# Peptides against a protein of PDB entry 4GMN: the designs that were tried, part 181

Target 1, 375 residues: chain A of PDB entry 4GMN
Amino acid sequence: RYANITLLALVTLASIGTDFQETLVKGNQGSRESPISAADEEWNGFDDADGDAMDVDQKSSSGEDQEEDYEEIDVKEDDEDDDDDSITSEMQADMERVVGADGTDDGDLEDLPTLRELIQTAVPQLIRLSNLPIDSDESLTIQSHALSALNNISWTISCLEFANGENANIHNAWYPTAKKIWRKTILPILEADSADLKLATQVTSLAWAVARVLHGETPTDGNPHRKFISLYHSSKQQAGGNSNSIEEPEDPFQGLGVKCIGVVGSLAHDPAPIEVNREVGVFLVTLLRQSNNVPPAEIVEALNQLFDIYGDEELACDKEVFWKDGFLKHLEEFLPKMRTLTKGIDKRTQPELRTRADEALLNLGRFVQYKKKHA

## One batch from the design tools (peptide; made by RFdiffusion4, then SolubleMPNN)

Design b2_p20_5_s3 (from b2_p20_5, 15 letters changed)
Fold by OpenDDE base, seed 5:
Structure b2_p20_5_s3 (fold): chain B 375 residues (1-375), chain A 20 residues (1-20)
Amino acid sequence: as target 1 above (375 residues)
Amino acid sequence: SKPIKIDEEALREGKVVQKE
């Protein structure tokens, strides 16, 4: 009885976090056309000025119009009025305020009472529940649901704009809590060295969401980047042996490999220790060199992370890692491989993956040209 | 610039890339 109520409360908190994310994404689509998927931030570092239009020779292959008679499968939309009573009118009002808030710097969420209660009251309990001793299947279920709720809340907050001091109140309220999630939930589970790939995937997803806000200010104690790199390699070794395909998630960007790349990329941002940045940068560049054996989604994520980490020439990592370690040559040598990889993705069967690969290819070309001008 | 030998084996083993 008590456990079922706890599970219901955890499922409700996880739902709240998802619905909050969807509304933030929808609200931001009104101002920026690209859905803020974690990787749709167009690298705006290029002034549009030098439009050298490379003539893409459109060979018009006259494909014959086979009129395939698509039988209208009358999918009865059973309008199950899921009265998704999960989003209170107070939560909707808080969400509308978050999208529009010129943040006051005080870290006081006075104007965001629901978000304040979520961060200050709910998240500390979720951290506690995620740290329960696993002595039963019930304790394992509670941990999984607590991790899911923490994941959804953390992802939602990571979709907020914090650049230029935007949402500074939310950032300041979240930042100490994000560090608590990292130290109390993520690190202990990563240290328990459980062979549970499901738990590892949940923790890695949560770690990515947290690291998308903390970046290089994420606690480096115990070298967590190496644990995620090891997890990446371990996940590849297991996929090759047991034909228990963990069902490749229908979304190629939800794979454990992509999540590991996203975490370590986020951890490598300034002001991360140069040694952490170097180890991550070398890992990412190595994936590009080995791209024939790497899923396309992981290549797209690895490229985006490399652009974000090394896009600013004023950062210490540009001189001490990017230039010193000769990354430009590896990126330039990867351009023709990326063109081949991107062209190999079917736009009809994998439209998102193709779009994201086309963008990453464009950005790679631009990034290589930029770095060559600044050499 | 000497090509940094990315010690892919050291990276796989979580070993610190030894400075040559």
Scores: peptide ipSAE 0.010, ipTM 0.473, DockQ to the pose 0.019
Fold by OpenDDE base, seed 3:
Order: sequence, then structure tokens, then C-alpha cells
Structure b2_p20_5_s3 (fold): chain B 375 residues (1-375), chain A 20 residues (1-20)
Amino acid sequence: as target 1 above (375 residues)
Amino acid sequence: SKPIKIDEEALREGKVVQKE
């Protein structure tokens, strides 16, 4: 009984987090109707606010379609037009405010009561539930659902713009909580060296969502970037050995490899330690060199992360890593391979992967040209 | 599912770029 109520509450929180994400993504897409059409515009870097970088909207559709064989509870169709607005009118009002809010600098969420309760009341409980001792299948199920709820909440918040002081109130409220998720949920699970691929995928998805907000300010204690790089390599070694259908996630961008790249890329942003940046940058460039054996979605993600990390020439990592370790040569040598890879993706069977690969190829050409001009 | 071992030695594969 108590477990079922807890699970229902966790599923509800996970659903709310997904619906909130979809609504925020739709709201942000309405403001980001920069016409993709200017193929001939000079790439001026990522530091220029007017730089028409193709912002590849990382839609993390965490559709865990667990077809749990829900026994048909014969829920009598009582014809109540319960518009199953999974979003309460208060949540919808909070979403409308988040999309419209001039960021007040105060980390006060007075105007966002649902988001405040989510961050202040729900997330601390989810952190507790995700870090329970696993002693039963019930505790494992609770941990999984708590991680899913934390993932969806964290992804939703990571889809907000925080540049230029936008949503500063939400950022300031979330930032200490994000660090708490990292230290109390993500790191303990990574340290447990759990053999569970599902748990590893869940914690890596959550880590990416958290790292998309914290970037280089993500706690570097215990070198978590090395753990995610190790997890990446270990996941590849296992996939090759079992002809059991790892149901390739219907979405290539939901794979553990992509998630690992997204985490480590996010961790490598300024103000990350130069050695962390170097180790990640070398990992990402090595994936491009080994691209013949790397899934196209992971190449797309690795390219986007390299652009985001090294797009600003004023950053210490540009001089001390990008130029010093000769990354431009590797990116330039990868251009013809990327053209071949992108052209090999069938637009009919994999339209999203093809679109994102076409964008990443365009950005790679622009980025290489930019870096050659600024050499 | 088979155990994913987090092996710190896997980071060595990334060092290939720094050697050229």
C-alpha cells in the first residue's frame, strides 16, 4: 500500500517533469525561430551573441516505454471528460511564467509555487529514495522511479535558458539542488560500480541533465569524467559480445554512449580544470578518429560538445588544449569522413539522425573555417 | 544484463590524440 502510493507519486512526478519539458521546449522553440536558411553567413564563433550557430535542440525524449504488462484493470469508463491534463492549472501557470519571466535575480520562487515545491519538497525526497539501500526488488523499483523523476525534473530545468541572466531566479534555486543531486545521488551510484546497465543508463541520463546546468562548475571530486569515459568504453565492449538485442533504443540519441558523451562534454566547459577539459577533449577527438566503429548519433553528440567547449577563443582551454594538442587538424581531417557518414544515413528511415548529422556537418565546416581564420 | 565495469584504464584509449 505505502509502496504503491509512493510509486504512483513518483510516476506522477516523472510525468509532470516530461510534460513540463515538452511545454518548455515548445515555448523556447517559439522564441528560437531563427531561420536556418543562411548557409552563407560567416561563422563568427560561439561568443558572438549574433552567431548563427545551429542550436541543435537536444530533445531528450526519455520515453522509457517499459511495456509493463499492466494487467487491464477494468477501469470502468465513467464518461467523465476528465481532461487528463497531467499538468495542474497551477503547473501550467508556472510554465507560462517561466516562458515569460524576466529573470528576477533573487533565487526566490515566490511567483513559481509549483516549481518551488518541486525543487524544495519533492527533489530532496527523490534524492533520499534514489539513495536507499538496495535490499529488495521493491527498493530497486523505488530507486529506478526516483531516478526517472529526478531525470525528468532535471532535464526540464536544463531546457531553460540561463544565458545573460535569463531565469536567474530558477537557476539560483536549482544550482545548489543540482549539486546535491550530483553529490548525493549520481556520485554514490557511480562509486557503487553497479553491474546494472539500466541503472547506469538512468544515472548517466540524470548526470547529463544536471551537468547541462552546472557545466564546468560540476563538482570534480573523484574525477567523474573518467568514470563516464570508462562507462562509455565498458558499454561498447558488452554490446559487441551479446547478440541479445539490446533493443537499440528507437531513438539513437537515447543510447548510453550518447549520454556519456553529453555528460563529459558538459563537464569540460569553462571553468573546468584544464586537465579535465584536456582528457574530455582528447576522448571526443579520439571518437572522431575511430569513427568507423562509432554510432552516428555519438559522432553528432561528440561534434556538438567539441563546438560548445572550444567555440570561444578567449577561454584558457582554446590555447592550452585545442591549439596545443592540435585538435584543428583532426577536425579538418574528419570533414570528408563526416560528409560520407551523413550521406550514408537514410532520410526516410532515420530522418532525425539525418537532420542532426547534416547540421553537425555544416557546423563542423563553419567551425574549421572559423578556427583557421583565428589561428 | 552483463555487469558494466567502470575501468579507469579505458581512459587510455583517448590518449591517442596527444601522441601525434
Scores: peptide ipSAE 0.010, ipTM 0.486, DockQ to the pose 0.020
Fold by OpenDDE base, seed 2:
Structure b2_p20_5_s3 (fold): chain B 375 residues (1-375), chain A 20 residues (1-20)
Amino acid sequence: as target 1 above (375 residues)
Amino acid sequence: SKPIKIDEEALREGKVVQKE
């Protein structure tokens, strides 16, 4: 009885999240001019909006050279066996602050009471339900529905614009909750090494939605990018063996491979650790090199992620990864393959895939030209 | 159904061996 009520509540929350996503996507589609009209502008990178550099007058206060004698604190290398169970006391305190009814300013979402209740009341319960011990088919069903609800809410929020301080109140309210979803729902499921491809697909979809907001600020504990890359490879090995029984999703962009690419791409954005960026960048470029055996949708996603990660020349990853690891050569060598791949997609049977591949091909040409100009 | 082992070794095989 209680389980059926819980299940119905979870299905209802997942439905509300979907309806809200459709509403927000329709609202934002009014502001997203189709990128097709910008076809004639030279791609000059991500133009940072010319923030009018207010001339802060350099008052030359001649502060005196106090040579503070930095005593060499002889930090003894105590071989503390860091048992990696270290939820840092700060992370635990932040998690307790987000659970503690102490006065985090309820003010930021006053005008958005439904979204406030989704973030503050529903999501914490969904996180709890996603972490129930799996001891029955009923607990598996509850987890799956909790993950579906979290996915739909997280995807909905990830469709909001947060650039330039837009929706900052929603971002600020969501950000700690997104980190909590990552730490309490996503990581434990990834660590459980479950045989369930459905569960893996659900958690990867949720991880992508969360990582689309957190980007490089997504917690790197336990190297989750490696777990998703391994999941990508494992999914390919299983699909090759059982060609008959995994119904590939009708939508090529809903495939586990695309979702894995979307997660790891999002995780590799600045300010991600440079080694995380490198491992992801190498993975993505490797997919392009192996493109003969890679689904077109995964190639499109891998290209988009590469453009988003390495589009800004001011980022440390441009110098330390893109240029240092010679990615431009691989992208340039991929151009003729991408043209062939894109032309091979039937516009009649796969119109979306063809459109997105035509766009990715156009962007690849522009990106290669841009990077050659800035070499 | 075989567990989807998150095989960390599969990550090592994907290395773009930059042949210098």
Scores: peptide ipSAE 0.008, ipTM 0.471, DockQ to the pose 0.019
Fold by OpenDDE base, seed 1:
Structure b2_p20_5_s3 (fold): chain B 375 residues (1-375), chain A 20 residues (1-20)
Amino acid sequence: as target 1 above (375 residues)
Amino acid sequence: SKPIKIDEEALREGKVVQKE
């Protein structure tokens, strides 16, 4: 009786997290829809009027070839070096004003009562339920539903922009809770070294959602990046042996391999320890070198993670890992392979995978050019 | 009912900014 009420509450919390996500995603799309006026130019059908083939009268008029000598006016392109230095000062002053609000942003969610109750009331209970002793099929079911609810809430929050101090109130409220999910839910499940691929997939999905907010500030105790790299390799060894493939998710990007890449990529962001960044960077570059045996979705994710980790030249990982370990050469050597891989994806059968591969290929070309300019 | 599986990919594209 109590278990059924708990399960219903967990399903309800998981559904609220998804409905909140859908609302947030729709709200953001509506702000970037500048109304492209659908010029419904009703291209009124060309009436194929069958009009009669009247006579091609032959008139032979022999108009003379006047060679008009068009004088080539040599328009000197005056290279006006317009040093448009003007944009820097006013944008910088408005950015400084937003950073200068020394308000004790005490993670006050007064204006967001639903999100406050999710973070402060629901999540601590979900963490407790995910850590119940597993002694029955009922306790396994409760854990799975608690992980699903935590996943849905954590993913929803990870869709918010937190760059440049945006949503700081939500970030500050979530950050200690995200660390608590990591230490109390994720780490204990990863340390249990369970052969349950379903549980491993659930905890890896949750770990990715949490790590997408915490990045390099994710607790590094117990080397969790190595556990996810090990899980990646173990998942590939199991898929190759038994045709009891866990139904490959219909979406290529929902695969355990993609999730492992997303977690370790997120963990490797600044201010992660340089050796954590190096181990992850070498793992990701190794996937590109072995691309013939790697699913296209995992290659797309590995590329996106590499761009996000090493996109900033001011970060310690650029000098100490990217340049020092010669990653540029591997990315450049991968460009022709990525072109072949992307062209091999059928736009009709896998439109999303093809679009994301086309984008990742474009970004790889730009990233290689960027890094060559700043060498 | 089963918990709703979130499409983690649709989530990556959806950067949500609360406009002040």
Scores: peptide ipSAE 0.014, ipTM 0.478, DockQ to the pose 0.087; fails the geometry check

Design b2_p20_5_s4 (from b2_p20_5, 15 letters changed)
Fold by OpenDDE base, seed 1:
Structure b2_p20_5_s4 (fold): chain B 375 residues (1-375), chain A 20 residues (1-20)
Amino acid sequence: as target 1 above (375 residues)
Amino acid sequence: RKPIKIDEEALREGRKVLKE
């Protein structure tokens, strides 16, 4: 009885996460559909009806041309250097008040009650449920549903813009909770060394959603990037041996391999330790070198992650990893292979995969050209 | 209220994961 209520609550929370995402999408679309269409009411020019031209006989008054002699008043520019350097102590206090209002807008979600309750009330309970001892099929089912609910909430939040201080209130509220999900849910499951590929896929999906917000600030305890790289390789070894159709998700981008690449790519962003960045970068570049045996969706994700990690030349990873380990050469050598791979994708059977591969190919060409100019 | 800005690329990925 309690289990069924818990399961229903977890399914409901997972559904609320999905419905919340749909609501955010509709809200964002509604802001772009400013009704521009209402302003093109063609102002139907008032048909000026035949108003009788009253012949107002304006008498030609001969205005006499008085040549008013404008005397050039030589206004001497008295350069009174009034250095009124009276930056009054009040103006300095107002400037310090404007600069010191670095509004660390504490994660006050007063305006977002649903999101507040999801982060502050629901997620801590879901973390607890996902971290229960697995001693029965019932406890395994509870864990799976708790992971699904955490996944849906975390993915929904990871779809928000956080760059340049956007949504800072949401970021600040989510950040400590995301770290808690990582430490209390993701790491313990990754350490349990389960052969369950379903559980591995669920935890990797959740890890990707969390890492897409935390990036290089994701806790490095226990070298999680190496665990996901190991999981990637293990998943490939199992898929090659057992024709047990673990139904590869109909969407190529939902495969465990793509999810592993997405996690490790996200973990390698600044300010990740340079050694973590290097190990991930070498892994991603190695996938491109081995591309003949790698699914196209994983190649697309690996390219996108490489662009995001190494797009900024001011970051330490550009000099210490990208240039030092010769990644540009590998990307340039991969460009003709990517053209062949992308052309091999049928637009009719796999339209999305083809579109994303065409985009990744375009970006690869631009990225290689960019890096060659900044060499 | 400032509209919550959404990453549209992120949203494409997120919508797929939420259908599982």
Scores: peptide ipSAE 0.209, ipTM 0.854, DockQ to the pose 0.817
Fold by OpenDDE base, seed 5:
Structure b2_p20_5_s4 (fold): chain B 375 residues (1-375), chain A 20 residues (1-20)
Amino acid sequence: as target 1 above (375 residues)
Amino acid sequence: RKPIKIDEEALREGRKVLKE
């Protein structure tokens, strides 16, 4: 009885985290007059004012317009208007306030009561539930649901902009709680050496969400980057041996390998210790060198992480790692392989993977040119 | 009304992780 009520409460908290994200997304889309195509955030390098537009010679290959007759598959929208009024008027009002809030620096969430209760009341209980002794299938189920709820809350908060002091009140309220999730939930589970790939995937997803906010300020206690690198390699060894297809997630970007890359990439940002940055940078560059045996989605994520980590030349990691360890040469040598990899992705069967690979290829070209100019 | 600057990349990744 208590377990079923606890499970229902955990499922409800996980749902609240999802509904909060959906409302955030709807609120953002409603505030933007034009849907910024997810393709338009090209990494432009640093704004060097000297616009030498390299004329890309558009060789007009007159490919014949084969009018492929798109049979209009009449997908009956079953308008099951399940008006699941699950988004409380208070959550919607909180989301509207978050969208509208002139960020008071005080870390005060007085104007955001639902978010305040999620961070201050719910998350500390979820941390406690995720850290219970596992002695039964019931305790394992409670841990899994507590991790799912923490994941959903943490991912939703990681979708907020915190650059340039935006949402500083939310950042300041979340920051100590995020560090507590890391130290009290993530690290203990990573140290338990569980062969449970489901639990490893859940904790890695949560770790990515937390690390996307904390970046290089993520606690380095126990070298968590090495644990995630080890988990990456272990996951590849297990996938090769057991033809029990862990159903490769239908989305290539939901794979444990991508999640591990996302975590370690986020951990390597300034002000991370330079040796943590180096170990992660070497790991990511090594994935590019062995790209023939690496899933395309992991290559895309590894490239994006390399751009984010080494995009700023003023950071200590640029001189002490990027240039010192000769990363530019590896990126240049990878550029023709990335072109081949990207062209090998079918736009019809994997449109998102192709779009993200085309973007990462473009950004790789720009990044290599930028780094050559600033050598 | 300053829009919440939402990290669109964060939204793209976050939407996928929340569907599990």
Scores: peptide ipSAE 0.194, ipTM 0.850, DockQ to the pose 0.734; fails the geometry check
Fold by OpenDDE base, seed 3:
Structure b2_p20_5_s4 (fold): chain B 375 residues (1-375), chain A 20 residues (1-20)
Amino acid sequence: as target 1 above (375 residues)
Amino acid sequence: RKPIKIDEEALREGRKVLKE
């Protein structure tokens, strides 16, 4: 009975995290008149004041307008008001306040009571439940659901902008809790060195969500970047040996390898110790050098992490790691490989992977040019 | 009301993780 109530509460908290994200998304989309097409998100990490736009002569091949008469399938929006009573009116009001808050209230989460209760009351209990002694299938189930709930909450919070003091009240409330998740949930599970790939995937997903907010301020105690690099390599060895391929997640970006890259990339941001940055940077560049044996999604993630880590020339890691360890040469040598890799992705079967690879290829070209100009 | 700058990349990644 108590177990079922606890599990229901954990499932409900996991759903709340999902619904909160969806509402944040809908609220943000409703405030933007035009969906920025994902194609127009140029990498803004360069102050490119010098507008030498290379006119790439896109020869407009006049494909004949076959007016395929798309029969207007009158999808009757049956407004089945499925009042999914899962979202309380208070939660909706909090989500609207989060989306609507002009970030001028440096105040307590007094105006965000549901988010406050999630951070201050629910998350500390989820941390406790994720750290129960594993002595039964019930304790394993509780841990898994607690990790899922922590994941969903942490990912949802990681979708908020915190740059330039945006959402500072939420950031300030979350930051100590995120460090607590890291130290009390993530590190102990990583130190237990379990061969459970499901648990490893759950904890790595949570670690990525937490590290996306903490970045280089993530606790470096026990060199967690090395644990995730080790987990990356171990996961590749296990997937190659057992013909029970854990069904590769339908989304190539949800793989444990991508999640490991996302974690270690996030950990390497300033103000991370230069040696942590170096070890991560060398790991990422090594993936590019070994790209023939690396899934395309992991290459895309490794490139994005390299751009984010080394995009700022004023950071100590630019001089002490990027230039000193000769990363530009490796990126330049990878350009023709990335073009081949990207062209090899079928747009029909993997449209998202292809789009993200095309973006990463474009950004790699720009990044190499930028770094050559600033050499 | 300033739109909350949702990191659209964050949002893209977050939407994927929450569908699991």
Scores: peptide ipSAE 0.203, ipTM 0.847, DockQ to the pose 0.700
Fold by OpenDDE base, seed 2:
Structure b2_p20_5_s4 (fold): chain B 375 residues (1-375), chain A 20 residues (1-20)
Amino acid sequence: as target 1 above (375 residues)
Amino acid sequence: RKPIKIDEEALREGRKVLKE
């Protein structure tokens, strides 16, 4: 009985995450008169702003170095791990409260309370439910639904702009919770080394959503990037051996391989450790070198991740990884292969894949040209 | 209140994952 109610609550929370995304989209679109076609965000390389160097004579005022002693606030994570592994009546009441609060049809941008309750009340319950001991098919079902709800919430939040201090209030509320999802849900599942490709796909989808917000600030404990790279390779080996079609998702961008690339790409962003960045960068460049055996969607994702990671020349990874490991040569050598790959995609049968491949090809040409100019 | 700014590229990927 409790499990059925919990499952219903989890399904409802997953639905609320979807409805919340739709509401956010409608609210944002209602403020924008024209649908900006998402097709026109070409990576415009850094235009050399020939900004006339106005010689602002910065008079050297010798301001005294106030060493602001950043008291390292030892945030004792009082992990009061109240390991009450049971679906408590309180957990259920909290989930029912969150589900019940979102049913109010008042269409004003008062939706920040809902988002707050999702982050502060629902997500902690979902984390607990995703980390339950797997002792039954029922426990597996609960975990799967909890992961789906966490995925939907995390993806919805990852669709918000956080660059340049946009939505900083939401970012600040989400950031610690995203780290908790990573540490208490994603890492334990990745460590359990289950041969369950469904669970691996769910956790990888969630990991991508979380990592798209945390980027290089994603916890590096246990080298999760290596686990996702390993999962990528393992998924390719399994697909080759058993002719039992694990139904590759009809959408080529929903494949486990793409999701793995998206996760590790996101993890490699500044301020990720240079070693993490290097291992991911080498992985991505290696996919391009081996492109004859790599699905086109994974190539598109790998290119986009490479552009995002190495687009900024001021980042330490540009000098220490991109230039040092000779990535430009590999990208330049890949250009003719990418042209062939892109032309091989049928616009009629795979219009999205073709569009994204055409964009990635264009951006690759621009990126190579940019990097050659700034060499 | 400032409108919540959305990343449209992020939204494209997010919408796919939410339909599963």
Scores: peptide ipSAE 0.192, ipTM 0.852, DockQ to the pose 0.812

